Peptides against a protein of PDB entry 3OGK. Designs and how they scored, part 252

Target 1, 307 residues: chain A of PDB entry 3OGK
Amino acid sequence: ATPDRLSRRFPNLRSLKLKGKPRAAMFNLIPENWGGYVTPWVTEISNNLRQLKSVHFRRMIVSDLDLDRLAKARADDLETLKLDKCSGFTTDGLLSIVTHCRKIKTLLMEESSFSEKDGKWLHELAQHNTSLEVLNFYMTEFAKISPKDLETIARNCRSLVSVKVGDFEILELVGFFKAAANLEEFCGGSLNEDIGMPEKYMNLVFPRKLCRLGLSYMGPNEMPILFPFAAQIRKLDLLYALLETEDHCTLIQKCPNLEVLETRNVIGDRGLEVLAQYCKQLKRLRIERGADEQGMEDEEGLVSQRG

## One batch from the design tools (peptide; made by RFdiffusion4, then SolubleMPNN)

Design b1_p30_5_s2 (from b1_p30_5, 16 letters changed)
Fold by OpenDDE base, seed 1:
Structure b1_p30_5_s2 (fold): chain B 307 residues (1-307), chain A 30 residues (1-30)
Amino acid sequence: as target 1 above (307 residues)
Amino acid sequence: SELEKLFEEEEEIEFNRSLPLILERLRRYR
């Protein structure tokens, strides 16, 4: 199926999700020969899908021109844009989106590869948007954006419930956390251990409703910052934490209401046993094997058939 | 309810794709 066929069949389509690799979309409509470019889809959206509010591109090639066209075509009608593991665009494309789509509620560019020109896109978003509910640039590298803009977003967007960021120093996000009163989910940031200041992060104040969490580079020394609210944690992303098997056990014991856990093989069979013992509400478990852990795993840090 | 659905639509993270970034960051800590 082609975009034109989609629009003819569903002229009132409100949500579109496209996957480049594997090539899939709603009703398997992506032609195999399109190479994963969103351009033909954006053209069709612009011309014929006038009710479209949500766009999700996964593993697609997206240019700044594509984003600009999409932004102008949908404008304030666009509520959701997810550039999930996409490539080919720059921050100019993001700027166009946030400039023209003033009522966007969800903006995601998680794991996307892009060229960073400046931090204007986040600043523009901070200056004009009051609708954001979800902001996600997890596992990205932004060096030119300001944590102050993130704080401004939190202050202005009272419905902001989920924020996932890249390499922001967590201490630079203190103002953000104070402003984000309704935040339920936070992932990313950067915890940087300081030998000279062992309690560097111990006074961090998290939003009261925070229950889904993934702090990047959290080690055993930083882990205690979670203990005061560990009982309310329902989802943990430990994929990028620096926790060993024993650390996992310690943390898991503190999270009796845990529903979702994402971690690496380092949790081991022991960690899984502890998980089973203490987390009776667990619904989903994801265990990834990192290439960096291959050959470095101790016997305890292995998930075997026993787990 | 829509927000709840968004949270249920967990984005699949490919650990292997992110690994280079993680490793690079870890190297900065060594």
Scores: peptide ipSAE 0.016, ipTM 0.402, DockQ to the pose 0.311; fails the geometry check
Fold by OpenDDE base, seed 3:
Structure b1_p30_5_s2 (fold): chain B 307 residues (1-307), chain A 30 residues (1-30)
Amino acid sequence: as target 1 above (307 residues)
Amino acid sequence: SELEKLFEEEEEIEFNRSLPLILERLRRYR
């Protein structure tokens, strides 16, 4: 679709993100002398930026030493750390952050690559933090962390509103969902089809305020678990859903209050038509090229109704 | 300009009162 066609279909659309080849990241904007490393930033924070509460590094190289220095320099004054698509650190660095920054509210490492040594960082966070509002390690591979620690975090952090995780079996998160009474956003997990138990997920109880959702590996058989609260869904992340075009149409029709949709090109023109018909409150649409679609890499583009 | 837009639009790094100083420094390296 062309930008003009999309704008006509979605008069309330504020932005459109078409993702193929990644956009320029923070490392491309940093001077050559600084490279893509966070080290000079951490040095600056430690020496001169003593009021800094929020740090967001995007596509940068971060070492455990950098994280340790940052943690000790900011301590409980650090409220937000986002390691967005970063690399170079291990879970030891994360442990340092959560050990020294006991009042952190936002911890993000979405799409970051790291070496996992153990699950101590999440356990430490669970044992000592009561301030957490946002936890996001979406699209990461943690194999040594415990869903019980996530449940503990939910129990202790009453302001927890957004949690995005890796490939936890959804049934292992039942306790988490029960504890996370104020949760508004959840992404990730793993829905695993069981032919012998088709009702496996039908009894899942989601937090009552949940309105932003993305369940990984959700297929058409699991999709009905959303129907009881589909009308309250404001944001859908279908990037890792196993839905075809018609499945998209089915779900979209049940989400009239949808404001943000993130999906793959499998939605197709048909899905976009249905979206335009039923989702009049749509503000943002993100479409990524799926691995299921063969062809040349597309350039990433942005369309904004505000610009 | 591009750096300024990035920091303003995406809130990549919150410096509060230090933001102008950081932006100025970044501009010097462009």
Scores: peptide ipSAE 0.011, ipTM 0.428, DockQ to the pose 0.029
Fold by OpenDDE base, seed 5:
Structure b1_p30_5_s2 (fold): chain B 307 residues (1-307), chain A 30 residues (1-30)
Amino acid sequence: as target 1 above (307 residues)
Amino acid sequence: SELEKLFEEEEEIEFNRSLPLILERLRRYR
């Protein structure tokens, strides 16, 4: 469908989801000029879709100008913006969104490719937003944002339930976790092993309602930090964890209420057997083959047709 | 609710985008 046809047919449209073309990533190369441009859609939103409150662009090319136009057109009426695997924008575009859309509830830019100019967008969000429920910049590389702003967001947004971040050192998020009293989901961060300080992460306090979790670079030494609340875990993202087959078995046995598991082929047939034995409420299972596993040639980390 | 719908949505993860960093961590860990 074309933007103009959509607006004519549905002038009172509240939610719009657009999907660009799938990208062919070969040799870990992601083309910059992939997907469709959102410009014509943003133009139509600005002119004719005056009740639109939810926008989801998936695998689209999005410019700062597009984001600025969208932000100004929808302003506080915009409740959801998802830039899902998008590209072409900078943090200036994000700044425009959070500046003009003060009541945004969901902001997602997971796996998006962007140019980072500064951390002002997160600061602005922290200074003015009290409505945020979902913040997701998982699998992104923001280096100029402050964990303090994330803490401020958690303090001010009492309905904040899901936060996914990039490679923040987990210890820098202690204040965030303390403030995020209603947080149910957290993914991302960075665990960095310190041989000289084995207890480095053992005193981490997670939000009491946390039940969906994915800690990046979590190894077997850090895994025990989950044990106190493993029984309440319903979703685990282990895609970026550094767990071997036996580690998977150990953790899975402690999560009897697990409903969703995302992991790599390293779980192996043995891990899948343990999963079947202990996780009777499992609803969804995602196993990524992972290019890293091909290089490691871990024979125990193979899933056969038995699994 | 919209939140419930969000949690039911399957979000695709592009493993290859983070592969270099993951590989580096794996090499250091193992």
Scores: peptide ipSAE 0.016, ipTM 0.394, DockQ to the pose 0.282; fails the geometry check
Fold by OpenDDE base, seed 2:
Structure b1_p30_5_s2 (fold): chain B 307 residues (1-307), chain A 30 residues (1-30)
Amino acid sequence: as target 1 above (307 residues)
Amino acid sequence: SELEKLFEEEEEIEFNRSLPLILERLRRYR
């Protein structure tokens, strides 16, 4: 559909989701023009879609100018912005969004490719937003944002229930977890092994309502940090975990209420057997295969027709 | 609830994550 046709037909549209061209790239080789441009849509939003509160761009090219126009056009009426696997913008565009849209509830930029200029956007969000419910910049590379701003967001946004982040050191997020009293979902972070401090994460305290979890780089030494609340885990993302087959078995046995599991082929037939035995509430199972699995020493790290 | 709808949408996004990106991240850590 064309933007003009949409606005004429639905002048009171509140939610818009646009899908660009699918990505066909290996090793993050994303063409600059992989998706359609959002510009004509943003123009139409600014001119004619005055009740729009939710915008979802998927696999599209989004410029800072587009974001600035959108931000100014919708201002505090914008409740949801999802830049889902988008490209073409910088953190200046994000800054414009959070500056002008002070009541945004959902901000997503998962798997988006952008140029990072500074961490001002997250700071601005922390300073002025009290409405945020979902923050998701999973699988992104922000190096200039502060975990303190994330903590401030958690403190000020009492309805914050889902946060997905990049490679923050988990220990830097201690304050965040303490502040995020209503958090139900967390994905990302970075667990870093320290041979001299094998238990450096053991005192990590998670939010009491946490039930959907995906800790990046979690290995068998860090896995026990989940055990105190494993029974309340409903969703587990192990795609970025560093667990072998037996580690999977150990963890799965402790998660009897697991409903969703995402993992790699390393779970093996053995892990699937354990899953079937202990996780009777399982609703969805995703198993990914990759070249990294071929080099693993665990001989059972294969899912056959048995599984 | 509206939050439940949000979670459903987010779950859909999660399932569409790029495997190459996952593998790249893992390789960087190793």
Scores: peptide ipSAE 0.014, ipTM 0.407, DockQ to the pose 0.639

Design b1_p30_6_s1 (from b1_p30_6, 15 letters changed)
Fold by OpenDDE base, seed 3:
Structure b1_p30_6_s1 (fold): chain B 307 residues (1-307), chain A 30 residues (1-30)
Amino acid sequence: as target 1 above (307 residues)
Amino acid sequence: EEEKKKKEEEEKKKEKELEEKYKKALEEHY
């Protein structure tokens, strides 16, 4: 449907999900001519979708101007913004969102590509938001944001249950984990092996309710940090773990309540056998090829709007 | 576009095959 057709049919729409490259089943809902840029949709939201509280853009081009218009149009009524695999914005656009949408509960930029100008957006979020439940910038490259702002968010947002981050050193997140008393899900960070300090991470204290986890660059030496609470783990993201087949077997055996596993083909048939033996509650299994087997260039296919 | 779709379909096919292997192994360990 065109934005104008959507607003005419559903003027009271509360949740909108757009996909730039929809799977075949969604082609009937998004005209080919509207597929890449969010601008026409943001214009329609601003003018006609005044009850919209949840926006999810997937694989779309989003400008700072689009984010600023959305932020001002929805303000504190915006509860959810998901920029899922989006591109074309900077941290100025994020700053506009968190400045104007102070009651936002879900903010997601997972796998989005953006230009990073500064860390002000996370600082502004830390200073003014108390409503945040989900923060997700997993698989993003933020170098200018502060772990202290993340700690402040955890302290101020008592309903914070899911946080996914980029490559923060896990030791810099100790304060965050101590503050995040209700956190159930954590993904990302960076575990950096130090041959001179094998126990570098052994004193990490995770939130008591943590049950969905994915630590980036976790190797077999760091894996034991999970053992004290492995029985409560319901979801593991091992896509960015540095675990071999036997390490997978070791970890899986300690996670009898595992419901969701996301991993690479390194799990092998042996890991799948162990998974079946020990993880009787498993509901979803996702196996990706390792980066080494992805020999085809990810053509950064420019998301085109009208092409 | 077609190659990316084929790859996504192949990945989904492999994911399903692994899910089926898991289910079979689960049945064998029951």
Scores: peptide ipSAE 0.021, ipTM 0.460, DockQ to the pose 0.030
Fold by OpenDDE base, seed 4:
Structure b1_p30_6_s1 (fold): chain B 307 residues (1-307), chain A 30 residues (1-30)
Amino acid sequence: as target 1 above (307 residues)
Amino acid sequence: EEEKKKKEEEEKKKEKELEEKYKKALEEHY
């Protein structure tokens, strides 16, 4: 559909999801020219879609000017912005969004490629937002943002339920976890083994309601930090965990209420058997091929058990 | 095989001890 046709047909549209062209299957590379430009859509949103609260761009090219126009046009009426696998913007565009859209509840940049100028966007969000429910910059590289701003967000945003981050050292997030009393989902971070301090994560306290989890680089030595609350885990993302087959078996046995598992083929047949034995509430299973299997076509086998 | 079983039992014991330590640490923090 063209932008103009959409606004004419649905002038009261509250939610818009745009998908760019399908990925040419190059794993791990976000091509610079993926998808269409959002510019004509942002123009249409600004002019004709005055009730739009939710915008989801997937695999689109988004400029800072597009974000600035969107931010100014929707202001505090914008509740959701998802830049899902988008490219072409910088942190200046993000700064414009959080400066103008102070009532935003969902901000997502998962797997987006951008130029990082500074951490001001997260600081501005921390200083002015009290409405945030979902923050997701999973599988992104931010080097200039502060974990203290994330803690401030947790203190100020009482409805914050889901946070997905990049490569923050988990110990830097201790303050965040203490503040995020209502957090149900956390993904990302970085667990780093220290041969000299095997217990360095012993004092890591997770939010009491945490039930959806994906810790990056979690190995078998760090895995025990989950055991106190493993029975309440409903979703587990092990895609970036450093667990072998036996480690999977150990963890799965402790998660009897697991509903969603995302993992790599390292789980093996044995892990799947253990999963079937212990996880009777399992609804979704995603198995990706590990990086070591360079070879054949990724058949994403979604095994939906239609019982 | 017996050495492997002993190692697995020791690992399970260490795992339980670690689980208890983390449980206590959680209880002391709250």
Scores: peptide ipSAE 0.006, ipTM 0.336, DockQ to the pose 0.009
Fold by OpenDDE base, seed 2:
Structure b1_p30_6_s1 (fold): chain B 307 residues (1-307), chain A 30 residues (1-30)
Amino acid sequence: as target 1 above (307 residues)
Amino acid sequence: EEEKKKKEEEEKKKEKELEEKYKKALEEHY
């Protein structure tokens, strides 16, 4: 579809989702440049799509100029921006978005590649936003953003329900978790084992409503931090956890209300047996291969046990 | 077999102690 055809057919469009690269790009076989540029679409949004509140770009090339144009064109009417696996922008583009779109509710940059200039975009978001519900920069490399700004966002955004972050040391997020009283979902962070301090993470207090969780680099020594609230866990992302088969079995037994599990083949048949025994509410299971397991087919086994 | 059972019991005991510590820390904070 061309941008001009879309606007003519749907001048009152509130939500736009664009997909650039096909799924086959996951194997690095598709050149990075095969992602469509968003520029023609941003031009069309700016000129003709005056009711657009939600924009989702998936696997597209997005420049800072595109983000600046979008930000100025939609301003406080922009409720959702998702840069899902996008590339070509810098943190200046993000700064433009958060500066002009002060009522944004969903900001996603998951798996996007960008040039990081500074942390000002998150600071500006912290200073001025009170509407944020979803913040997601999972699987991104932000080194210049402050955990304190994330805490400020949590304090100011009372409707904040889902936050996914990159490799923040989880202890730096203690203030964030204390402030994020309505948080239901958290993914990312970094758990760093310290053999000299086995209780390093004992002071982690998770939000009371937290039920969807994926802690990066969580090993068996850190896993017990989940036990006080394991019964309330509904979704668990273990793709980036450092758990073996037995650790999976231990954790799964403590999560009787688990509805969604995402993990690696390390769960094994034993983990699946334990899952079947203890997790009677399971709706979705995703098992990914580890880096070393080249061979077996993508069994996206949607085991929907609809009895 | 007995050594494996003893190790599993010790691990379960450590796990319970850790769980209680974390539960207590959570209760003291909230």
Scores: peptide ipSAE 0.005, ipTM 0.349, DockQ to the pose 0.009
Fold by OpenDDE base, seed 5:
Structure b1_p30_6_s1 (fold): chain B 307 residues (1-307), chain A 30 residues (1-30)
Amino acid sequence: as target 1 above (307 residues)
Amino acid sequence: EEEKKKKEEEEKKKEKELEEKYKKALEEHY
């Protein structure tokens, strides 16, 4: 579909999802001649899609100018922006979004590639937003943002339920976890083993409602931090965990209410047997190949609940 | 006793069906 045809057909459109360069996408909404750029869509949004509240760009090229135009055109009417596996923008574009869209509820940059200029976008979000429900920059490399701004967001945004981050040292997020009283999902961070301080993470206090979790670089020594609340875990992301087969078996046995597991081939047949034995509520299983096997798209194995 | 055995057999059957689904999911990712 072309942007102009979309606006003419659906002038009251509230949610738009665009997918660029899909390996298998049945819906190439982007004409091949547009190279996956969001620019023509942002132009159409700005001019003709006045009711649009939710924008999701997947695998698209997004410039700072596109983000600035979108931000100014939608302002406080923009509730959701997802830059899912996008590229071509900088943190200046993100700053424009959070400056102009002060009532944004969902901000996602998961697996996006960008140029990081500064951490001002997260600071601005922390200073002015009270509406945020979902913040997701999982599998991104932000080095200039402050954990203190995450804490401020958690304090000010009482509806904050899901936060996914890059490689923050998990101990820098202690203030964030204390403030994020309604947080149900956390992914990312960095667990760094310290031979001189083996109990470094044992006193880490997670939000009481936390039930969806993925800690990056979690090894067998850090895994026990989950045991006090393992029975309430419904989703585990172990893709970036440093767990072997036996560690998977140990953790899975403690998670009887697990509904979603994302892991690597290291789980093996034994881990799958243990999973089948202990996790009767499992709905989705994703197993990725280790880093050495390039190229297959993440097929979500949907376990059909035939109830 | 017969009702307990029947429930245990149904649970074992469900477990085996789930295990087969997980093995199949693994094979699809290999």
Scores: peptide ipSAE 0.020, ipTM 0.415, DockQ to the pose 0.071; fails the geometry check

